Peptides against a protein of PDB entry 6B4E. Designs and how they scored, part 21

Target 1, 295 residues: chain A of PDB entry 6B4E
Amino acid sequence: TNFDKISKMFWHYKDKIAQIKQDIVLPIKKADVNVRNLLSRHKRKINPKFGQLTNSNQQLFKIQNELTQLINDTKGDSLAYHWILNFIAKAVVHQAETEVRVKPESALPLGKLTLYLLVQFPELQELFMARLVKKCPFVIGFTCEIDTEKGRQNMGWKRNNENKWEDNTSYDERMGGILSLFAIITRLQLPQEFITTTSHPFPIALSWHILARICNTPLNLITNTHFVILGSWWDAAAVQFLQAYGNQASKLLILIGEELTSRMAEKKYVGAARLRILLEAWQNNNMESFPEMSP

## One batch from the design tools (peptide; made by RFdiffusion4, then SolubleMPNN)

Design b2_p25_1_s2 (from b2_p25_1, 11 letters changed)
Fold by OpenDDE base, seed 4:
Structure b2_p25_1_s2 (fold): chain B 295 residues (1-295), chain A 25 residues (1-25)
Amino acid sequence: as target 1 above (295 residues)
Amino acid sequence: SELEELLKELEEELEKLEEELEAAK
């Protein structure tokens, strides 16, 4: 694992966030009133759609079509188009932080919707990834120390209005929710209409990178959060990961589930204990996946 | 093939990981 490369990638996306603010978000605030009104209306229509997802493919397709239409309505103005996509990127990540964190299986319909949008609107890919990395750098296997304020900020920790850091449980759950979504996206197949014409924007190999990079992370930087997000990833993608990479996947799962947890046993991390349980379930031929969506 | 190349990369990555973990013991 080349950590310098990972760091460069991390900062690339941090810079992208700053660029988005300067080139997309701020300019729209000064844009023509008609454009602002249009975007406000579209935002109000788009935002509820993510909460309307169910375990139904039919409902998913409906929402896909509705969002596609709403986004297409903005294509005549490049700035408006990019603003809407950035809004969607933020909304999707927010959904992961709030709903997926408490109901991980909701990542599946959300992930399907997101993957569709990422393929349908390629400009969303960079915007979405930047938002993901900002909120949850674990998605690219980035880890830094959290002993400093800057380190915590880089790792996506939030402060309240009183400059108090969020509690560990809240952080863990948010990271788990976001990682669950990303994991789902990496293991999903492209929609049928795109499978022959487009490459997967965030393929299963990115899950490999997450696991491998965490395994290679210096042990002194490994926290409970690492195990929490590994558990979240496991629930979301372990079955499909095994299908994709076979024996190599198996070895890597053993590395994270057995070896990494054992090395950190003295810390008695709750997340590590859960990961051990997941490993044991797998060893007993009881690995579970999220239920498939209904027609 | 792309798949073969990926698998090779995965094998190399895994081998490296195993070596690193053993060295850390």
Scores: peptide ipSAE 0.030, ipTM 0.626, DockQ to the pose 0.191; fails the geometry check
Fold by OpenDDE base, seed 5:
Structure b2_p25_1_s2 (fold): chain B 295 residues (1-295), chain A 25 residues (1-25)
Amino acid sequence: as target 1 above (295 residues)
Amino acid sequence: SELEELLKELEEELEKLEEELEAAK
């Protein structure tokens, strides 16, 4: 694992966030009143749609179509178009932090919707990845120390209005929710209409990178959160990961489930205990995936 | 590719762990 490369990638996306603020978010505040009104209306229509997802493909397709129309309405103005995509990127990640956090299986419909939008609107890809890395750097296998304020900020820790850090459980759950969404996206097939015309923007290989990079992370930087997000990833993508890489996938699952947990046994991390349970379930031929969506 | 390199590193680590396990038995 080349950690220098990962670090460069991390900071690239941090810079991208700053760029988005300067080039998209701030300029729109000075835009024509008609543009601002349009975006305000669209924001109000778009925001609730992510919460309207269910385990129904019919509902998914309905929402996809509605969002497509709303986004297309902004294409006449490049700044408005990029602003609405950035809003969507933020909204999707927020949904992962809130809904997927408490209901991991909701990552499936959200992931399907997100993948559709990423393919339909390619400009969303960099905006979305930048937001993901900012909120959950685990998506690219980045880890740093959290014994400093800057380190915690880099790893996506939040402070409340009293400048108090969020509790460990809240952080773990948020990271798990975001990682679940990303894991789902990496293991989903492209919609049928795109398979022959477009490459997958975030393919299953990115899941490999997450696992391998975590396995190679210095042990002194490994926390309970690492095991929590690995467990979240496991629930979301382990079955499909095994299908994609076969025996090599098995080796990597054993590394995270057995070897990494064993090396950190002294810490008695709750997340590690759960990951071992998942490993044992797999060893007993009882690996589960999220339920498929209904027609 | 980066993926191929990661796979190679994983294989090397696994081999080392297997050797250590055998030596400990």
Scores: peptide ipSAE 0.030, ipTM 0.588, DockQ to the pose 0.037
Fold by OpenDDE base, seed 3:
Structure b2_p25_1_s2 (fold): chain B 295 residues (1-295), chain A 25 residues (1-25)
Amino acid sequence: as target 1 above (295 residues)
Amino acid sequence: SELEELLKELEEELEKLEEELEAAK
């Protein structure tokens, strides 16, 4: 694992966030009042759509069409278009932090919607990845120390209004929610209308990178969160990962489930214990995946 | 195939991972 490369990628996306603010967010605040009003209306229409998702493909397709229309309405103004996409990127990640956090299986419809939008609107890809990395660096396998304020910030820790760090459980759950979404996206097939015309923007190989990079992370930097997000990933994508990479996938799952957990056994991480349970379930031919969506 | 090429690369990456994990003690 080239840690320098990962670090560079991390900071690239951090810089991208700053760029988005300068080039998209701030300019819109100074834009024509009609444009601002339009975007405000669209924002209000778009935002609830992510919460309207169910385990129904019919509902998914409805929402896809509605969002597509709303986004297309902004294409006449490049700045407005990019602004609405950035808003969507933020909204999707927020949905992962809130809904997927408490209901991991909700990552499936959210992931399908997101993947559709990523392909339908390619400009969303960079915006979305930047937001993901900012909120959950684990999506690219980045880890740094969290014994400093800057380190915690880099790893996506939040402070409350009293300038206190969020509790460990909250952080773990948020990271798990975001990672679940990303994992789902990586293991989903492209929508039928795109499968022959475009490549997958975030393919299953990115899941490999997550697992491999975490395994190669210095042990002194491994925390309970690492195991939590690995468990979240497992629930979201392990079945499909095995289907994609076969024996190599098996080896990597054993590495994270057995070897990594064993090396950190003295820490007695709850996340590690759960991951071992998942491993054992798999070994007993009882690996579970999220239920498929209904028609 | 593209998949075969990827798997080859992943195999190499996996090997490196195992070595690094072992070296990390």
Scores: peptide ipSAE 0.033, ipTM 0.626, DockQ to the pose 0.194
Fold by OpenDDE base, seed 2:
Structure b2_p25_1_s2 (fold): chain B 295 residues (1-295), chain A 25 residues (1-25)
Amino acid sequence: as target 1 above (295 residues)
Amino acid sequence: SELEELLKELEEELEKLEEELEAAK
């Protein structure tokens, strides 16, 4: 694993976040009042839609169509268009942090919606990835030390208004939620309308990168969170990952489930224990996936 | 490809880990 490359990617997206603020978020505050009003209305209409997702494809398609229309309404103004996409990127990640963290299976409808939007509106891809990396660097397999304030910030730790760090459980759950969403996106097939004309923006190979990079991460940087997000990934994508890469996937699952957990056994990480359970379930031919959505 | 490189790295790492595990037994 080329850690320099990963670091460069990480900082690229950190810079992108800063750029988004300067070039999209701040300028819109000075935009024409009509544009600001439009965006305000659209924001209010868009925001609740992510929470309206269910395990129903019918509901998904409805929301897809509604969002498509709302986004298209902004295309006449490039700044407005990018602003609304950035808002959507933030909203999707926020949904992962709040809903998926407590109900991992909700990642499936959210992931399907997100993938649709990413393909329908390609400009969303960079905005979304930047937000993902900012909030959960694990999506690109980035890890740094967290013994410093800056290190914790880089790894997506939050502080409250009193400048107190979030608790470990909250952080782990948030990271797990975000990673679950990303994992789902990587293992989903493109919608039928795009499959012949468009390449998958975040293909299953990115899951490979996540696992491989974590396996190659220096052990002194491995924390409980790493195992938590691996478990989240496993629930979200392990079945499809095995289908995609076969025996090679099996080797990698053994690496994370058996070898990595064994190397860190002295730490007695709860996340590692769960990952062991997942491995054992697989070994007993009982690997589970999220249920398919209803028609 | 990058994926192929990662696969190679994983194979090497797997082999190393297996060897270490056997040596520790």
Scores: peptide ipSAE 0.033, ipTM 0.600, DockQ to the pose 0.038

Design b2_p25_1_s3 (from b2_p25_1, 12 letters changed)
Fold by OpenDDE base, seed 2:
Structure b2_p25_1_s3 (fold): chain B 295 residues (1-295), chain A 25 residues (1-25)
Amino acid sequence: as target 1 above (295 residues)
Amino acid sequence: SELEELLKELEKELEKLEKELEERK
């Protein structure tokens, strides 16, 4: 694993966030009143859509169509269009942080919606990835020390209004939620209408990157969170990952489930214990995936 | 060790996958 490359990628997306603020967010605040009013109306219509998702494909398609129309309404103004996409990127990640963290299976409909939007509106891809990396660097397998304030910030730790760091459980759950969403996206097939014309923007290979990079991370940087997000990934994508890469996937799953957990056994991480349970379930031919959505 | 060999193999595969992803962009 080339950690220098990963670091460069991490900082690239950090720079992208700064660029988005400078080139999209701030300019809109000074834009024509009609544009601002349009975006405000659209924001109010778009935001609740993510919470309206259910386990129904029919409902998903309805929401896809509604969002598509709302986004298309902004295409006449490039700045407005990019602003709406950036808003959507933020909203999707926020949904992962709040809903998916407590109900991991909700990642499936959210992931399907997100993947559709990423393909339908390619400009969303960089905006979305930048937001993901900012909030959850684990999506690209980036890890740094968290013994400094800057380190914690880089790893997506939040402070409350009293300048107190969030508790470990909250951080772990948020990271797990975001990673679950990303994992789902990587293992989903493109909608039928796009399969022959478009490549998958975030394919299953990115799951491989996550696992491999974590396995190669210096042990002194491995925390409970690493095991938590690996467990979240496992629930979300392990079955499909095995289908995609076969024996090589098996080796990697054993590496994270057995070898990595064993090396960190002295830490007695709760996340590691859960990951071992998942490994054992797999070894007993009881690996489970999220249920498929209903029509 | 067996683990070291496996890690080395996985690193090679990762590099290959990264190259493939870059070529698709």
Scores: peptide ipSAE 0.027, ipTM 0.635, DockQ to the pose 0.969
Fold by OpenDDE base, seed 4:
Structure b2_p25_1_s3 (fold): chain B 295 residues (1-295), chain A 25 residues (1-25)
Amino acid sequence: as target 1 above (295 residues)
Amino acid sequence: SELEELLKELEKELEKLEKELEERK
């Protein structure tokens, strides 16, 4: 694992967030009233769509079509188009932080929707990834110390208006929710209409990077959160990961589930205990995946 | 193929990972 490369990637996306603010978000505030009104209307129509997702493919397709139309309505103005995509990127990540964190299986319909949009609107890819890395650096396997304010900020910790850090449970759940979404996206197949024309923007190999980079992370930087997000990843993508990489996947799952947890046993991390349970379930031929969506 | 190349890369990465993990106490 090249940690310098990972660090560069992390800071690239941090810079991208700043660039988005300067080049997309702030300029729209100065746009003409017609553009602002259009975007306000679209925002109001788009925002509830993510909450309307169910375990139904029919409902998914309906929402995909509705969002596609709404986004296409903005293409006449490049700034408006990028603004609405950035809004969507933020909304998707927010949905992961709020809904997926409490209902992990909701990551599947959300992930399908997101993947569709990422392929349909390629400009969304960088916007979305930047938001993901900002909120959950684990998606690229980045880890730094959290014993400093800056370190916590880099790792996506939030502070309230009273300058108080969020509690560990809240942080763990948010990270788990976001990671679940990303894991789902990496293991999903492209929609049928795109398979022959487009490569997967966030393929299953990115899941490999997450796991491998975490395994290579210095042990003194490994926290309960690492195990929580590994567990979230496991629920979301372990079955498909095994299907994709076979024996290599198996070895890596054993490394995270057995070896990494064993090395950190003295810490008695709750997340590690859960991961061991998942490993044991797999060893007993009881690895579960999220249920497939209904037609 | 792309898949074969990926698998070779994964094998190398896995070997490296195992070695690095073994060296850590």
Scores: peptide ipSAE 0.033, ipTM 0.650, DockQ to the pose 0.192
Fold by OpenDDE base, seed 1:
Structure b2_p25_1_s3 (fold): chain B 295 residues (1-295), chain A 25 residues (1-25)
Amino acid sequence: as target 1 above (295 residues)
Amino acid sequence: SELEELLKELEKELEKLEKELEERK
């Protein structure tokens, strides 16, 4: 694992966030009133769509079509188009922080919708990754110290209006929710209409990177959150990961479930205990995945 | 570390596997 490369990638996306603000968000505030009104209307129509997702593929397809039309309506203005995509990127991540956080299986319909949009609108890919890395650096296997305010900020910790850091449980759950979404995206197959024409924008190899990079992270930087997000990843993608990489995947799952947890045993992390339970379930041929969506 | 060495080996195996998969396409 080249940590310098990972760090460079992390800061690349941080810079991208700054660029998005400067080149997309701020300019729209000064745009023509007609453009602003259009975007306001579209925002109001788009925002509730993510909450309308269910375990139904029919509902998913309906929402996909509706969002596609709404996004296409903005293509006449490049700035408006990029603004609406950035809004969608933010909304998807927000949904992961809230809904997926409390209901991990909701990552599946959300992930399917997101993957569809990422393929249908390629410009969304960089916007989405930038938002993911900002909110949850674990998606690229980045870790830094959290003993400083800047370190915590870099790792996606939030402060409230009273400048108080969020509690550890809230942080862990948010990170788990975001990571669940990303894990789902990496293990999903492309929609049938895209399989022959497009490569997967965030393939399952990115899940490999997450696991490997965490395993190679200096032990003094490993926290309970690392184990929590590994558990979230496991629930979301372990079955498909094993299908993709076979014996090599098995070895890596043992490394995170047994070796990494053992090395950190003295810390008595709750997340690590859960990960061991997941490992044991797998060893007993009881590895579970999220339920498939209905027709 | 032993863990790092194991991971390096796995990465090599993965690379090999990916090449094999590409050749099958």
Scores: peptide ipSAE 0.025, ipTM 0.633, DockQ to the pose 0.244
Fold by OpenDDE base, seed 5:
Structure b2_p25_1_s3 (fold): chain B 295 residues (1-295), chain A 25 residues (1-25)
Amino acid sequence: as target 1 above (295 residues)
Amino acid sequence: SELEELLKELEKELEKLEKELEERK
């Protein structure tokens, strides 16, 4: 694992967030009133749709079509188009932080929708990834110390209005929710209409990178959160990961489930205990995945 | 195939990972 490369990626996306604010968000505030009104209307129509997802493919397709139309309506103005995509990126991540964290299986329809949009609107890819890395650096396997304010901020910790850090459970759950979404995206197949025309923007190999980079992380930087997000990843993608990489996948799952947890046993992390349970379930031929969506 | 090449790369990466874990033990 090249940690210098990972660090460069992390800061690249941090810079991208700053750029988005400067080049997209702030300029829209000074844009023509007609453009601002258009975007306001679209925002109001788009925002609730992510929460309207169910375990139904029919509902998914409906929402895909509606969002596609709404986004296409903005293409006449480049700034408006990028603004609406950035809004969508933020909304998707927010949905992961709020809904997926409490109902992990909801990552499946959300992931399918997101993947569709990422392919349909390629400009969304960088916007989405930047938002993911800002909120959950674990998606690229980045870890830093959290014993400083800056370190916590870099790792996506939030402060409330009273400048108090969020509690550990809240942070763990948010990270788990975001990671679940990303894991789902990496293991999903492209929609049939795109298979022959484009490559997967966030393929299953990115899951490999997450696991491998966490395993190579200095032990003094490993926290309960690392095990929580590994467990979230496991529920979301372990079955498909094994299908993709076979024996190599098995070895890596054993490394995270057995070896990494054993190395950190003295910490008695709850997340690590859960990961061991998942490992044992797999060893007993009882690995589960999220249920498939209905027609 | 592309998949075969990826698997070869992953194998090398996995070996490196295993060595690094052993060194930290």
Scores: peptide ipSAE 0.032, ipTM 0.626, DockQ to the pose 0.192

Design b2_p25_1_s4 (from b2_p25_1, 9 letters changed)
Fold by OpenDDE base, seed 4:
Structure b2_p25_1_s4 (fold): chain B 295 residues (1-295), chain A 25 residues (1-25)
Amino acid sequence: as target 1 above (295 residues)
Amino acid sequence: SELEELLEELEEKLKELEEELEARK
C-alpha cells in the first residue's frame, strides 16, 4: 500500500500544478493593469534576492525582511498574494536547479530562507511542494520507469525546443540540486521566533521517507540518478539525520550506502561509487556537513 | 506512525544487512 500512497501523493501535486495554472497564473494575466504592474515590479525586486544569499546569517535576515515586506504588500489582493508566492516557489526551485546544482553548500542559506518563508506564509507550502514534486519526484520518494516519454516527463526530465531530452548529467545534477535544497529544509530547525508556536512544515521525517522509499523501490527502476540524489541528500542532511534517529538512521544509511550500492554494483553507476565513498568516510568517523553560516 | 510502518517494511532488509555484516567478520 505504500507505493499506492506515494503515487497518490505524486498525482495530487501534479494536479495541484494544473490547478495553480488555472486558478492563479492564467487569471492574473487578465487582471487589472495596475495589479499586473504591481506584480511585475515586485517580481523584479524579488527575483534577485535569491542570488544575493551568502554564507552570512546577517545577509539572510536582511533578505528575509525584504522579501517579507514585498510579499506583505500583495496581501490586499488574494490573487496577487498567491501569484507572488507561486512565483517565489518557482524561483526557489529554479535556484536549486541552477546554483545549488553547481554549489551544493548554497542550499543551506537558500534552505533557511525558504523555511522562513514557508512558516511566515503558510500558503507557500502547497505551492512549493507541488513545484518540488513536479521538478523532482524524488523529494517524496516517487519513482517510475523512464523507458517511456510519459515516464521521463513524470520523473522531471526536460526536453528542449527540438524535442531532445536533456543529457543524463544535466538531469542528475538538477535533481541533486533540488534534492539538496529539500534535504536541507527537512533538517533545519525552525527559527527561534517560530519554534514554540509552529510545527515544522517539512520535518526530518520526510528525509526518512525519501531514503526508505528509495530502498523499497524495485531494483529495475533504480538508476544512477537515485544514487546521485542520495549522495546529495547525504551531504546535506546525513549528520542531522543521525542525530534525529540514532541507531535506526545508522541502519538506513548503511542500507543505502552498502546494501543498495552492492545490489546495483553490476551497473557501475558513478553515483553509487560516490555514495560508497561517503559511507566509507562516515565509517572512518569523517562524516562532514556543510559549514555553518557566519553571523 | 508512517515511520514505524516504513521501519517494519525495511525490517527484512535490515536483517539481511546485519546478517551480511556479521558474516564478513
Scores: peptide ipSAE 0.041, ipTM 0.650, DockQ to the pose 0.039
Fold by OpenDDE base, seed 5:
Structure b2_p25_1_s4 (fold): chain B 295 residues (1-295), chain A 25 residues (1-25)
Amino acid sequence: as target 1 above (295 residues)
Amino acid sequence: SELEELLEELEEKLKELEEELEARK
C-alpha cells in the first residue's frame, strides 16, 4: 500500500471541493435570474426523489426517468448542469448519512439509482467522489490521526453550532452509512443498457483497496470506526466480493475478520466484536446479503 | 508481519484479479 499516493488522492478531492465552491456554487448566485429560478425549481423536485426510493425496481426506474429528465433540462447551460449534478452528489451522500445510517439495506436502491446517474451523467463522477472523500475518507482507505482539530476535520468529523464534536456513535454510524452506499455501488452490475458500452466507474476493485489499505494502516491509527465501516462493508458487499475474487477475497476477509480484530483485541472495540460475529457467521455458511429488490 | 506479507501477496495479484473479473463479464 502506497500511503503517499492515497494522501495525494485525498488532497486532490479536498481541493476539488474548494474548486466546486469557487467555480460552480458561488457563480450561480450571480447568474441570470431565470437560471437561478430554474435551478430552485429543479432542486425542489429532485430532493424528495431520494426519499421516495423503496425496494421496488419499478419505483426505481420511475425515479431514474424523472431525474434524467430534470437533469437534461439543465444541459443548455453548462454551469447550471454542473450545479445540479453537484446538488445531486450532496443529496445522495446526505441520504447515506441519514437513511442508510439507520437502515443499511436502503443502500441498495440508493446505490442502484446513484450508479445509473453516474453512468448517464459522467460529469457526476468527480463531483460525487469528491463529496464522498470529504465526508468519509474511508472510501479511498485514507486514515490520519484525530488527535488534532485538523485531523478530525480531515476524517469527516462534524462540529455542532456550539463548536462541540459529534459523539463517537454518531460519527461511526454516519461513516457506516456512507461506506455502505459506496460498497453497494462497487458491487453492483451496470444497468443492462450500459453493460456493453460503458466501463463501471467505481468497480469492485475499489472495495479491495478499501480493505487492503485499512489492513495496512498503522495500528496506532486504527479506531472503532474502522471496524464499524468494515462491518458495514461486509453486510453490503462481502457476498459479491467473494464471488468476484474467490479464494483471494476469502484471504482478505480472514485478514480483517480474524487477524486485524485479534491485533486490536486489547481495545475491546464494539465494532471489532461485531466483525468477528460476521466472520463466524460466514464460517458457518451463513453469510447474508441484502434482500434483492422486487420487480 | 504475517499480515503485511499476506497483504503484499494479495496486492501483487490485484491486477491479475481485475483482469479475470473483466473476462468474466
Scores: peptide ipSAE 0.059, ipTM 0.728, DockQ to the pose 0.253
Fold by OpenDDE base, seed 3:
Structure b2_p25_1_s4 (fold): chain B 295 residues (1-295), chain A 25 residues (1-25)
Amino acid sequence: as target 1 above (295 residues)
Amino acid sequence: SELEELLEELEEKLKELEEELEARK
């Protein structure tokens, strides 16, 4: 693992966030009132759609169509189009932070919707990835120290108005929620309408990178959060990961579930304990995936 | 460490796996 490359990738996306603000967000504030009003209306229509998702494919398709129409309405103005996509990127990640964190299975319909949008609107891909990396660097296997303010900020920690860091549990849950979404996206098949014409924008190989990079992370940088997000990933994608890479996947699952947890046993991380339980379940032929969506 | 060594081995395999995965499409 070339950590320099990972670091460069991390900062690339951080720079992208700054670029988005400069080139998309701020310019819209100075745009014509008609454009701003249009986007405000669209924003209000789009935002609730993510919360309307259920474990129903029928509902998913309905929402996909509605969002597609709303996004297409903005294509006449490139700036407006990119603004609405950036809004969607932020909204999806926010949904992961709030809903998926408490109900991981909700990542499945959200992931399907997101993947559809990523393929339907390719310009969303960089916007979405930048937002993911900013909020949850674990999605690219990036880790830095969190003993400094800058380090914590880089790893997506939030401070409240009193300049107090968020609770460890809150951070863990948010990271887990975001990672669950990303994991789901990586393991989903492209929608049938795209499978022959488009490559997967965030394929299962990205899950491999997450696991491998975390395992190669210096042990002194490994925290409970690492194990929490690995557990989240496991629930979201382990079954499909095994299907994709077979024996090599098994090796990597053992590596994170057994070897990494064992090496960190002295820390008594709750996340590590959970990961061991997941490993044991797998060893007992009881590995579970999220329930499939209904028609 | 054993973990690091195994990971290095697995990373060497990653490129091949990615190619195989693409071939399945």
Scores: peptide ipSAE 0.035, ipTM 0.700, DockQ to the pose 0.382
Fold by OpenDDE base, seed 2:
Structure b2_p25_1_s4 (fold): chain B 295 residues (1-295), chain A 25 residues (1-25)
Amino acid sequence: as target 1 above (295 residues)
Amino acid sequence: SELEELLEELEEKLKELEEELEARK
């Protein structure tokens, strides 16, 4: 089944995380002091850039250029280059977990920046996806049971220092933030300079996969989180998704907004209720998208 | 393509869900 493929993909990225630790993170700790110092300086310069994003394309371009230069400075050392890209991957996902979580529209500038970097530095793609899948398996439509410790871990649940699971609200919001970012990336056009030279690394088809795979997920595995992330996706990408796939997109939106929510009505999921509201807004010709960035 | 295959599966699922909805009316 397609789920076997999804599972294989999930575990591929889990293995990739382990590989990154073994081949990138740990070796740098043993690297020459000059390399470590360089990376520390670059880390300090790079990290604030994500928080400096605004709803301004001018500011975005400035940050893109600054990051490009900082990353290029590391290309002379392959290990350093991959280390800094892995750092960026982690930082971007962290921004989604924190800032996008509370301000979903901030996913737009963050997504534009991320997409630019993914195209400019192709080696970032696997590093970024591995981090995304680890933190939010929903990005590839993966779902497993969460009745076990391992199941929860696989689905990205965190435990604190006291070995206590994060609360449901925190998990839902965090997943929503990450999914918002990914959804934005899938629906963005490539930067003008890349449109004719490269293919989109994470195209809108990946949004189709998310929705379709969730719809085909066994109902006993469907949780409030699924509806929360669908709502997050909707806000981020539904308009562009409809533009891309037309009538077929409409069918899928109806499937998740009406049919899937109806099947799970007895659970009274808050996320499902919100998704119904989004569906109704669309039916009333009031589907909203994030505001476009200023020049 | 993979997308076409998913679309086919989704169409079947949609039909099933629609039938269930009609049965509830």
Scores: peptide ipSAE 0.049, ipTM 0.651, DockQ to the pose 0.038

